# Ledger of designs, part 9: peptides against a protein of PDB entry 4XPM

Target 1, 160 residues: chain A of PDB entry 4XPM
Amino acid sequence: VMLHSKNVKGFLENTLKPYDLHSVDFKTSSLQSSMIITATNGGILSYATSNNDVPKNSINEINSVNNLKMMSLLIKDKWSEDENDTEEQHSNSCYPVEIDSFKTKIYTYEMEDLHTCVAQIPNSDLLLLFIAEGSFPYGLLVIKIERAMRELTDLFGYKL
Target 2, 67 residues: chain B of PDB entry 4XPM
Amino acid sequence: DIKGTIAFDTHGNVIESTGVGSQRIEDIGDLSKVTLDAEGFAQVQGDSLLVHLYKRNDITLAVYTSA

## One batch from the design tools (peptide; aimed at target 1 D20, target 2 V63)

Design b1_p11_1 (made by RFdiffusion4)
Pose (drawn by RFdiffusion4):
Structure b1_p11_1 (pose): chain A 143 residues (1-50, 63-86, 92-160), chain B 67 residues (1-67), chain P 11 residues (1-11)
Amino acid sequence: VMLHSKNVKGFLENTLKPYDLHSVDFKTSSLQSSMIITATNGGILSYATSNSVNNLKMMSLLIKDKWSEDENDTNSCYPVEIDSFKTKIYTYEMEDLHTCVAQIPNSDLLLLFIAEGSFPYGLLVIKIERAMRELTDLFGYKL
Amino acid sequence: as target 2 above (67 residues)
Amino acid sequence: TIEDLYNSLDF
């Protein structure tokens, strides 16, 4: 099994969109970036930006390790269930940036959102949890 | 009139804020400790501003008005 | 009401 590079890239581009509420006068900026990376090496499989390529590789590996350390050391952590599949959503403050990361269930891949410091964490968590619901094709993807 | 709002989740993280809500994010620590009535309502205040609380689906909404 | 405002949230 392999990834359909163009469609995953299109998916990540779609996850970039901001929230724009009218019930209250509230709107976020769009995500700074959205990436799918390996849980193993932190290597980037696909990404989308709304800052540079060099900067994404560094952040990705860093969050991969932070996630790896938290995932087996016996911040916020949100246990989630999707169609009886379990994963966890972590938030990490990356300098002045807000990030969310979660393992795609039973996969060797992580989904990573990078937003500005003004993007509320609770909202970033909801965005990544719903986005993961669209990634059933990637559940169980093994390297 | 409504002076501001804050919505926050069970971890106390913010989902959205407007008005004085964005200036009073620190209120969440106290607000999250408020025990709501049987229907999910409460009213509390730190100062001249009245905070109306409603919680459902693990999301608390606080709206700020005058007392 | 605050409940109607709450139900109007579309995030």

Design b1_p11_1_s1 (made by RFdiffusion4, then SolubleMPNN; from b1_p11_1, 4 letters changed)
Fold by OpenDDE base, seed 1:
Structure b1_p11_1_s1 (fold): chain B 160 residues (1-160), chain C 67 residues (1-67), chain A 11 residues (1-11)
Amino acid sequence: as target 1 above (160 residues)
Amino acid sequence: as target 2 above (67 residues)
Amino acid sequence: SVADLFNSLDF
């Protein structure tokens, strides 16, 4: 089964949902954005955002999308640099993980006041990118993106 | 009895925090160095609070109580 | 108990 554009969009929208730990009084905010971008150029293939209060096709929406494009490009650049830097790959901001015998890395990046994490979808030209508010803890963000990637097996090995 | 909690990973990054734990994130550095028993448990007395440590599957939970 | 709380965690 292949993932279609609508299926991917819906998947990303679902990742926006906040984490709610029922055992204790802990609940996060929704993710600000969830994106699949190209590892080569940082181009956005699909995205979802929790800030849907802006009218469609308005100047504010356009600016919001442009901000996402800017952030995705910046994060892709940082990721690209780190993938070519052994020291950065061994930093505390890098989580090596293995999914179905495929190895990948999850990176956490502070982007101004936002908490972000990005990971290459295994053996693919694609990156999964989560953007959250500063109140979203990094440890949980890493767990969230790892589990999300496990649901994207259809994209493993995807080449542009 | 529980005053708060902190859950953190092997990188020292927070997974969740509640109550007084949210104000004691800096404790992670010291808590991560505590020797746990064979089942991944320990207790650490700190100031007026007792910290109960539990580690499983690379996740450490610190529970703060008054006793 | 505290132990029960830990066992109930689901991340």
Scores: peptide ipSAE 0.253, ipTM 0.929, DockQ to the pose 0.775
OpenDDE base, seeds 2, 3, 4, 5: peptide ipSAE 0.216, 0.274, 0.200, 0.225; ipTM 0.927, 0.931, 0.926, 0.927; seed 3 fails the geometry check

Design b1_p11_1_s2 (made by RFdiffusion4, then SolubleMPNN; from b1_p11_1, 3 letters changed)
Fold by OpenDDE base, seed 1:
Structure b1_p11_1_s2 (fold): chain B 160 residues (1-160), chain C 67 residues (1-67), chain A 11 residues (1-11)
Amino acid sequence: as target 1 above (160 residues)
Amino acid sequence: as target 2 above (67 residues)
Amino acid sequence: SIADLFNSLDF
């Protein structure tokens, strides 16, 4: 299995789109960030951000990327701890799910004022990570990331 | 006649909320304990509002209307 | 109807 950076990047960019429930007066903000990171080290393999108002190669962009790296590492660490903790796996912040007969778990984590959601891509060394504003409901975030993972079947079983 | 809505999952986490529902997220705890009929429906009277509950596919929708 | 509203939800 080979990762194609352009295809993955485009996919992540599409996940940033806000959720719009047409039947009622409900619409979310865009995701702040969407990333694929390594489960082993928390390294970012691909990412997309909704804040594109920062000039490229600027100090502000570098700081933004560094912030993503920090959040990625922190979430990976917490995820790793929870994967080794039976009680945490049965907490209300853990959603066991099955996709095409592959089992994985979706975790929700509060990161300061942000709502985050992370899930291991089934049988892989990769994590999918969504970062949203605090106004983005956790229940919807879980649905969103589950549906996103269903579109990443080519990455199922991917090993570093 | 709809004053607001709350949709929530089996974990009690919000999926969406509108109107007065956005201000009554704390109701989820009680609403999740309501016994539903065979069609996944119930009605609950609360203060000045009537709550219509619908559950399907592990998602519960609460619709608030005037009582 | 309210039932119709629920049926129209697309999560």
Scores: peptide ipSAE 0.305, ipTM 0.919, DockQ to the pose 0.817
OpenDDE base, seeds 2, 3, 4, 5: peptide ipSAE 0.245, 0.224, 0.309, 0.270; ipTM 0.927, 0.895, 0.930, 0.928; seed 4 fails the geometry check

Design b1_p11_1_s3 (made by RFdiffusion4, then SolubleMPNN; from b1_p11_1, 4 letters changed)
Fold by OpenDDE base, seed 3:
Structure b1_p11_1_s3 (fold): chain B 160 residues (1-160), chain C 67 residues (1-67), chain A 11 residues (1-11)
Amino acid sequence: as target 1 above (160 residues)
Amino acid sequence: as target 2 above (67 residues)
Amino acid sequence: SIADLFDSLDF
């Protein structure tokens, strides 16, 4: 099965949904944004956002998208630096993971008051990026992005 | 009687918290150092609360009770 | 039980 653009967009939209543990009184906020970006230049290939209160094609929406573009570029740069830094790869902010014999890393980054995590889709030129409010626990964010990557096997090995 | 919970990973990052656990995130540093038995269980008396620790699959759950 | 609570965690 091949992932098409519409399928990717819908997938990212689904990742926005909050975590709700019914057995106990615990529920998160929705993710602010979920994106697939290029590892080469931080360009956004697909994205979803929970900011539904902004009129479509308005100046406010454009500014919001531009902000996402800037954040994507900054996170890509930090990720690229860390991928070439042994010390950063052994820091508390790096989670080595293996999915179907493919190795990758999940990084957590604080961006202003937001909690973010990013991971290279295995053997690809693509990064998966989650942006959440500061109240979203990092441990849960890491689990969330790992589970999401396991559903993106069609993008494994994708080269630009 | 459960007063709260904290779940955290091997990096000491919170996964979830409830009740009094949400106010005791700082306990993770000490709780992560507790030696668990062969079943991944331990009990730690802290302040006025008893902490029940369970670790499975790299996730630790701390449950706070009055006794 | 507390053990049941742990088993019920679903992320």
Scores: peptide ipSAE 0.236, ipTM 0.930, DockQ to the pose 0.801
OpenDDE base, seeds 1, 2, 4, 5: peptide ipSAE 0.225, 0.215, 0.224, 0.220; ipTM 0.929, 0.928, 0.929, 0.929; seed 1 fails the geometry check

Design b1_p11_1_s4 (made by RFdiffusion4, then SolubleMPNN; from b1_p11_1, 5 letters changed)
Fold by OpenDDE base, seed 4:
Order: sequence, then structure tokens, then C-alpha cells
Structure b1_p11_1_s4 (fold): chain B 160 residues (1-160), chain C 67 residues (1-67), chain A 11 residues (1-11)
Amino acid sequence: as target 1 above (160 residues)
Amino acid sequence: as target 2 above (67 residues)
Amino acid sequence: SVADLFDSLDF
């Protein structure tokens, strides 16, 4: 089944859901945002946000989207820098992973008080980006984005 | 009697924490240095709590108990 | 057991 644009947004919306471990007293907040952006310039191709209280088509919504655009660009830039830095690729903020024989990396970045992680969709020009509150553990965030990428096989190899 | 837990990855990043574990995240630095047995298990005595370590698939679970 | 608790963690 081919993943269409509408399906992608629905997928990203689903990633926003908090993790709730019922066996123990542990539950996270929802992700603030989940995005697919271009690795070339950080342009947002699809996004979802947990803040649905903002009136649509309002100036506040526009400002919110603009903020996401800014963050996506900044994170793309940092990602690009790290991809060209062997030392950064071996830092504690980089998780090399393999999905279906495709190699990629997950990076964690602190953005002000937010926890973010980004990963190149294998062999593609796309990045998957999660933005969470500072209370969201990085280790869990990494696991979450890895699991999410495993569900985006239709985008593997996608070129702009 | 479990007082709390911390799960963390090989990078020392928290995956989850509960109970007293949520207040002892700083223990990860020392816990990550503990030598585990062939089954990926170890026990570490700390202050008034005993820490049970279990590692599998690059995830370490620390369980804090009174004994 | 600790192992059982570990197995209960499903991410």
C-alpha cells in the first residue's frame, strides 16, 4: 500500500500519542510536533501538532506554523553539520540504526527547553522529526522514532 | 518491595523511570559502569536501597528495593 | 522477578 500525503499526516498524528506503560506508573506527555521535512533545506512536507486549540486560519496558527518552519530549518542545519562530522556521528547524541538492511542515524537535539530527535528516512531525501517537552526522556524518544521509521518503508529511497 | 525503577539505554539516556528511580536519574552514570554477569544481571548496594540491574537488548533496567 | 518486570516493558 502506497503511503499518500493524507495517510502520512494521519501517521504523524498517531505518533503524537503519549506512551503509557500500564504495568508501572509511567506515562509521557504527547509529542508537541511530528514532521517529515526535506533533508535539503528543512522544508516541511507534512506535520502534526498536539496543540489543536489554536483557531484555524488565525494569525496565531500562522505564527505557530512559522515557528515549526524555523525549528525544522534549524534542526536540518544541525543535522547536516553532524552528518559531515565524524566525531559528532560517534557522540552520545547519535544512534546508528539499521532497518531492513538500510542504515540511518537518529540524532537527539536540545532545542531550548524542548527535546527533539531527527532521523533520515533510509536512503531518502527526507527527515523524520519529533519534538517533545523536556520531560520526555531521550531514550524513549529514540525508540519511538525508530519504531515510527519502520512503518515508513514506502518512503525509503524517496528522492526529491 | 520495589521502590522504583529506571530504564536506560547504552547512551545513558533515560527510557522510563518510576518511584524513587525518578529522583535518582543521576545514578545512571555509576550504574552503567557495573559489570553484569552472563545473564546480564547484577546487584548493587547503595545507601538504604538495593539496586537490581538487568540488561537485555541494549536496555538496562534498574530496580530499587529495600532489600 | 526482575526479568518479568523487564519483559513488561513494551515500547
Scores: peptide ipSAE 0.184, ipTM 0.926, DockQ to the pose 0.849
OpenDDE base, seeds 1, 2, 3, 5: peptide ipSAE 0.165, 0.173, 0.167, 0.167; ipTM 0.924, 0.925, 0.925, 0.924; seed 1 fails the geometry check

Design b1_p11_2 (made by RFdiffusion4)
Pose (drawn by RFdiffusion4):
Structure b1_p11_2 (pose): chain A 143 residues (1-50, 63-86, 92-160), chain B 67 residues (1-67), chain P 11 residues (1-11)
Amino acid sequence: VMLHSKNVKGFLENTLKPYDLHSVDFKTSSLQSSMIITATNGGILSYATSNSVNNLKMMSLLIKDKWSEDENDTNSCYPVEIDSFKTKIYTYEMEDLHTCVAQIPNSDLLLLFIAEGSFPYGLLVIKIERAMRELTDLFGYKL
Amino acid sequence: as target 2 above (67 residues)
Amino acid sequence: SYPVPDPSEAL
C-alpha cells in the first residue's frame, strides 16, 4: 500500500481553513501548516502551508520526539475514539506557535497541525479530531 | 447587553473568546470549578460583570453582561 | 456543525 500523494496533499490543504463564526464575532487565522509525518523518524510525507520548508522539517522532528516521549513515559492530552479506533491528541507550545499532534490510529503516521498563538487550543483539538475522522483510509498504514 | 463570551472545554482550554472574554481568559480556572445546576446553568461574578454559564457536551459557554 | 452552544442558551 502507498499514499496517493496528490490527494493527501489536497486533504492537508483543506485542513488549513480558518473558523469563521457569526453566532459570536469570532474568527481564527488559517493554520500555519498541516502535515502528515512518520511516527518513526519524524520524516514528512506530505504538508500544506497557508512558514518555510526548512522550518517545517525542524518542527516536525521535534514534535515527533516530544510525542514519542509522552507516548511511553509511564500540556494537554485528549483520549479519542473514532469508529472503535483509539488515538491520543497532544498539544505542544512550540515557541509562540500552538500545535496539535495525533497518531493516525494503528498507523505509523502522525497528523500535525501548526497554528499561530492566537488559535485557541481547544478549537485546534476539535479541528484535528474531526480531520482525523476523514483519514480512515490511513488507519493501520504501516511502514 | 452582551459584553463578551468565552467557550472552553473540560481541560480548561479555550475554544473561543470575544469581547471582555478575551481579556479575562484567566477567569477559566474559577469558572471551570463552578458546579452547575441540574440543567447545566450557573451565574457567578468576579466584579461588576455577570458571568452566565451553560455547559453541554463537555463545552462550557460563559457570557459576560452587567449585573 | 460547530460545537459551541449559542450565547442565548446561557441567558

Design b1_p11_2_s1 (made by RFdiffusion4, then SolubleMPNN; from b1_p11_2, 3 letters changed)
Fold by OpenDDE base, seed 4:
Structure b1_p11_2_s1 (fold): chain B 160 residues (1-160), chain C 67 residues (1-67), chain A 11 residues (1-11)
Amino acid sequence: as target 1 above (160 residues)
Amino acid sequence: as target 2 above (67 residues)
Amino acid sequence: EVPVPDPSLAL
């Protein structure tokens, strides 16, 4: 099944929502950004950001997009290195998971003062990437991205 | 700075855990005995972490922080 | 347009 760009964009926008523990008085902040990027080059295929108060085609928007491009590339590089490092795959920053018999790994990375989480969409050339503030617990990011990937079964096995 | 969380019910059953909370499930026994204030909140100092307790609708969330 | 999944999380 082919996912249209608009549908993917809408999905990513929805992932920006806070993790809300409605049973107790606890809620995270919204994600700063959510992206689907290529595992090969770190190119952004789709993205969503929580700060939409930037005028279209403004210098601030361009800067924001450029920042996302940089973050995407940096995280892809870290991910690529870890995928080739057995020790890193056994660290506390790597979470092997299985979704409907498809195996993948979730990685958490500290990027400056931001908490990031990235995972390869199973058997695909795509990575799902969440960027959050430092107040967003890594454990909850991992749960969030794992549950989000369960909704992206149409992208499992997607090759560029 | 949150280091982990544990959510548990009135029976001490783990609903979910994250971060350091996943390695401290044994704390539930003691945490369940902590006296909460009228709003369902408490703080407990551990060895190296501060535990923030939030109880609502018979579910308790323990948040482990460095401060 | 296909409905977009809601990735909201719950316990």
Scores: peptide ipSAE 0.098, ipTM 0.677, DockQ to the pose 0.047
OpenDDE base, seeds 1, 2, 3, 5: peptide ipSAE 0.098, 0.059, 0.046, 0.061; ipTM 0.624, 0.622, 0.775, 0.666

Design b1_p11_2_s2 (made by RFdiffusion4, then SolubleMPNN; from b1_p11_2, 3 letters changed)
Fold by OpenDDE base, seed 3:
Structure b1_p11_2_s2 (fold): chain B 160 residues (1-160), chain C 67 residues (1-67), chain A 11 residues (1-11)
Amino acid sequence: as target 1 above (160 residues)
Amino acid sequence: as target 2 above (67 residues)
Amino acid sequence: AYPIPDPSLAL
């Protein structure tokens, strides 16, 4: 089943929500951004951001999108390098996971003062990318993105 | 009384922290090396605080209490 | 018994 762009954006918007630990007094901030990008060129296919206070078509919105484009390219490049480096795949910043018999890897990257997490949607040309504040624990980011990917089975095997 | 907590994964990454635990993230390196019993528990005395370790499903919870 | 919450329930 193919996901429509509107449905994908709605899904990404839902991923922005904080992680709330019920048994302890701890709750994360919202994600800054959630994106689906191409693994080949780092192009943004869909995205969601928490900052919705910027007027549409404003210069500030354009600059924000341009920043996301830059970050997506940088992360895609780093991801591509790591996928071709066995040493990086065995670092503490790489999490091999299996979803419905499909194998993929989750990577965490520090981007200035931001915490990012990226993973290839299994057997696809797509990457799921989360961007959060530095206060968002990497452990929870990894759990969050894994659980999110489990809901994107329609994109498994998607080729450009 | 509980003074704080740290939860971390097998990679040593923080999952959550509360109280004094938020200021002692550097302890994870040493805590991850502590030998746990068959039930996944251990206690470690450090400075003025006692650390209670509990590991389940690859998540380790460190609870800081008074000695 | 240890007076701690279950981490599996928290996450």
Scores: peptide ipSAE 0.113, ipTM 0.754, DockQ to the pose 0.135
OpenDDE base, seeds 1, 2, 4, 5: peptide ipSAE 0.108, 0.034, 0.080, 0.116; ipTM 0.750, 0.615, 0.743, 0.767; seed 5 fails the geometry check

Design b1_p11_2_s3 (made by RFdiffusion4, then SolubleMPNN; from b1_p11_2 with S1D E9L)
Fold by OpenDDE base, seed 1:
Structure b1_p11_2_s3 (fold): chain B 160 residues (1-160), chain C 67 residues (1-67), chain A 11 residues (1-11)
Amino acid sequence: as target 1 above (160 residues)
Amino acid sequence: as target 2 above (67 residues)
Amino acid sequence: DYPVPDPSLAL
């Protein structure tokens, strides 16, 4: 199975949309960023970001991409550490989940004033990473990323 | 009648909050310990508000009312 | 009997 960048990019762009609760007057902001990164080295395979008002190939865009690279690497490192730490896997920041009999874990990380959420795509070398503003509740981020992963079954077991 | 709401998961993380619930996030610690009935419901008398609890699918919703 | 919305419907 080959990863098609265009399809993945479109998927990630769709995940940026706010989470809208139906029964109560509550709606989140859009995600700041959504990424597929490698679990091995934190490299970005695909990404989407809100606020696409920055001119292409501008210095601002380059800085934005570099920031994403930094964030992805930092989160990958934290994730790697936690995956090798039994205590961290039992903390309130770790959510074991099962999707179609595949097991994975969702981690939440505070990155400065941002709320982030990361999960290994089951049995793959890939991580799905959401970055949101601090106003985005962690509980809702976890639900969002779990539901998003359920739509990425084609990537289950993907190896680099 | 409804003054606010809090929805939280099994880890105590906020899913959503509205009204007075947004200012009472600290209540989650106590609310999470309340024994629910077989249907996942309970009522807890607070300081000035009555809290209606409903848990379903590992999500607990607390609704604050005046009575 | 309980005037509480279903959280599963909200999410």
Scores: peptide ipSAE 0.160, ipTM 0.794, DockQ to the pose 0.149
OpenDDE base, seeds 2, 3, 4, 5: peptide ipSAE 0.027, 0.048, 0.083, 0.044; ipTM 0.654, 0.777, 0.781, 0.771; seed 3 fails the geometry check

Design b1_p11_2_s4 (made by RFdiffusion4, then SolubleMPNN; from b1_p11_2 with S1E E9L)
Fold by OpenDDE base, seed 4:
Structure b1_p11_2_s4 (fold): chain B 160 residues (1-160), chain C 67 residues (1-67), chain A 11 residues (1-11)
Amino acid sequence: as target 1 above (160 residues)
Amino acid sequence: as target 2 above (67 residues)
Amino acid sequence: EYPVPDPSLAL
């Protein structure tokens, strides 16, 4: 089995879709961005964004990509700090989870006016990162990223 | 008659809110401390509204009613 | 779009 870049990109694009609660009349906005980044230095391996109305190769596109690079690095740094802080791992912003006997943690971070959620793909050097508007509840972000990560079993144990 | 709802997780994060619940997110702090029965239910009297608490699968649903 | 590394994994 081979998970190629195109498959990852398509996966991330699908994660952008709103979270729809069928039991109640509630639906979120789309994610602003979805990314797979390295846990080592926050480098972006793949990404998807909802706003595709930016001309390609334009200065606005470059700025958008640069913003993603900045966000990925900042969140990676926060994640790294928290992974080395027992107190932070017991905070209300950390969610230990287990997927098919693989353990990982989900973290939520407020980044300016955005709601973000990040999780290490189990036993890998990779992080899955969701960026959403402030209207996207953290509780649903956590559920969303956990369910998404269950679909990335091919990346479990991936080392750079 | 249901006046609103709040759903929140074990960390106190909002999952959804409707009606008066959308204006009472601050109640989560107190609601999370309420002792539930063995079935995950409780009722809390607050001001003019009665709050019905239902916890299932680590999600707590608070339903605000007038009675 | 900025070119990104290929995260392909052989299993």
Scores: peptide ipSAE 0.071, ipTM 0.788, DockQ to the pose 0.016
OpenDDE base, seeds 1, 2, 3, 5: peptide ipSAE 0.060, 0.049, 0.046, 0.035; ipTM 0.785, 0.674, 0.619, 0.778

Design b1_p11_3 (made by RFdiffusion4)
Pose (drawn by RFdiffusion4):
Structure b1_p11_3 (pose): chain A 143 residues (1-50, 63-86, 92-160), chain B 67 residues (1-67), chain P 11 residues (1-11)
Amino acid sequence: VMLHSKNVKGFLENTLKPYDLHSVDFKTSSLQSSMIITATNGGILSYATSNSVNNLKMMSLLIKDKWSEDENDTNSCYPVEIDSFKTKIYTYEMEDLHTCVAQIPNSDLLLLFIAEGSFPYGLLVIKIERAMRELTDLFGYKL
Amino acid sequence: as target 2 above (67 residues)
Amino acid sequence: LEELHDEIVNH
């Protein structure tokens, strides 16, 4: 099994969109970046930006390790269930940036959102949890 | 009139804020400790501003008005 | 207040 590079890229581009509420006068900026990376090496499989390529590689590996350390050391952590599949959503403050990371269930891949510091964490968590619901094709993807 | 809002989750993380809500994010620590009535409502205040609380689906909404 | 809450949550 392999990834359909163009469609995954299109998916990540779609996850970039900001929230724009009218019930209250509230709007976020769009995500700084959205990436799918390996849980193993932290290597980037696909990404979308709304800052540079060099900067994403560094952040990705860093969040991969932070996630890896938290995932087996016996911040916020949100246990989630999607169609009886379990994963965990972590938030990490990356300098002045807000990030969310979660393992795609039973996969060797992580989904990573990078937003500005003004993007509320609780909202970033909801965005990534719903986005993961659209990634059933990637559950169980093994390297 | 409504002077501001804050919505926050069970971890106390913010989902959205407007008005004085964005200036009072620190209120969440106290607000999250408020025990709501049987229907999910409460009213509390730190100062001249009245905070109306409603919680459902693990999301608390606080709206700020005058007392 | 409940109606406002539902509008925010269903967004």

Design b1_p11_3_s1 (made by RFdiffusion4, then SolubleMPNN; from b1_p11_3, 5 letters changed)
Fold by OpenDDE base, seed 5:
Structure b1_p11_3_s1 (fold): chain B 160 residues (1-160), chain C 67 residues (1-67), chain A 11 residues (1-11)
Amino acid sequence: as target 1 above (160 residues)
Amino acid sequence: as target 2 above (67 residues)
Amino acid sequence: LAELHDKILSS
């Protein structure tokens, strides 16, 4: 199935939903943001945010988007550095995974007081990026993003 | 009586926590060193609480009980 | 995690 821009946006919006562990009394907050960005420049191709109460085209919305742009660039830069550092690839913040014989790595980063998680969509020039509050456990973020990537097979191998 | 829980991965990162477990995240370092049996289970006495450990599929769950 | 929890409780 071909993923169009609108479909990708909807997909990212769905990833914002909390993770509910029904067997134990634990549920996460919603993700603050979910994005697909370029691995080359950190440019945002698509994004979703939980706070939709801001009027469109308002100054607050513009500032919010600008903040996302800055965060995406910073995370991309950190990711790029780690991809060129074998030691970082073996740290507790790096999770090698394989999806349908495609290999990728999931990284977790602390950004100010936020918990972030980023992974290269296999064999692509794209990164999937989750931004959550500090109350969202890293281990669960990793599981969440891995499972999300399994639904993005249409983007595997995508080159800019 | 379950007083709390901690779930963590092979990297020692928290997956979830409840009850007293939320205040004992620092225990992960020690809990990760505990030798588990063939079923991936162990029990460890810690402070006034008994910790029940179970690992499956790279996830370890620690359950804190009074006894 | 749910399975792990159930296993411990049943032990």
Scores: peptide ipSAE 0.163, ipTM 0.790, DockQ to the pose 0.223
OpenDDE base, seeds 1, 2, 3, 4: peptide ipSAE 0.146, 0.009, 0.152, 0.094; ipTM 0.625, 0.585, 0.784, 0.701

Design b1_p11_3_s3 (made by RFdiffusion4, then SolubleMPNN; from b1_p11_3, 4 letters changed)
Fold by OpenDDE base, seed 3:
Structure b1_p11_3_s3 (fold): chain B 160 residues (1-160), chain C 67 residues (1-67), chain A 11 residues (1-11)
Amino acid sequence: as target 1 above (160 residues)
Amino acid sequence: as target 2 above (67 residues)
Amino acid sequence: LEELHNKIINA
């Protein structure tokens, strides 16, 4: 199946929406960022951010994108280390999941005051990365990214 | 009447919190050790609140009430 | 998650 960058961008933008529990008075904030990055170098293939008030091609936009690049690289490095560490794979910060018989892991990382989670798209060279405020519960963040990955089956097995 | 809630997963990570539960995240450590009945229910008397626990699947919900 | 909430709230 052919994937268009515009469709991926729209998908990531949709993941930014807050989680609203209608049964009780509880609603999260929006994600700050949602990204698809390479597992090899941490390069950004696609991204979405909640702050859309920054003028296009402005210095502020460039700085924000550069910040995302830095975070993606750092998280990729940490993820790579954990994938080669049995102890980290059995910690409370690692969630093994299975989607249509494909296995992957979701990792949660604290980045300064931000809550992040990352997961390898099954059998691919790609990572899905969510960045949220510290008020966003990790457990709910994990559920969110798992559900998102279930909608990315076209990327399963994607190799660079 | 419900004073607050905490929902957490098997790793002890917060999924949701409301009311007084938002200020009692530290209770998760103790609540996770409580023995549940066959239906996944338990009650724990706290300092001034009664905690009602219900676990379904991988999610545990703690409901704080005055009695 | 919401189903669990509803069960407790409506119990």
Scores: peptide ipSAE 0.182, ipTM 0.816, DockQ to the pose 0.210
OpenDDE base, seeds 1, 2, 4, 5: peptide ipSAE 0.087, 0.157, 0.101, 0.121; ipTM 0.717, 0.794, 0.773, 0.784

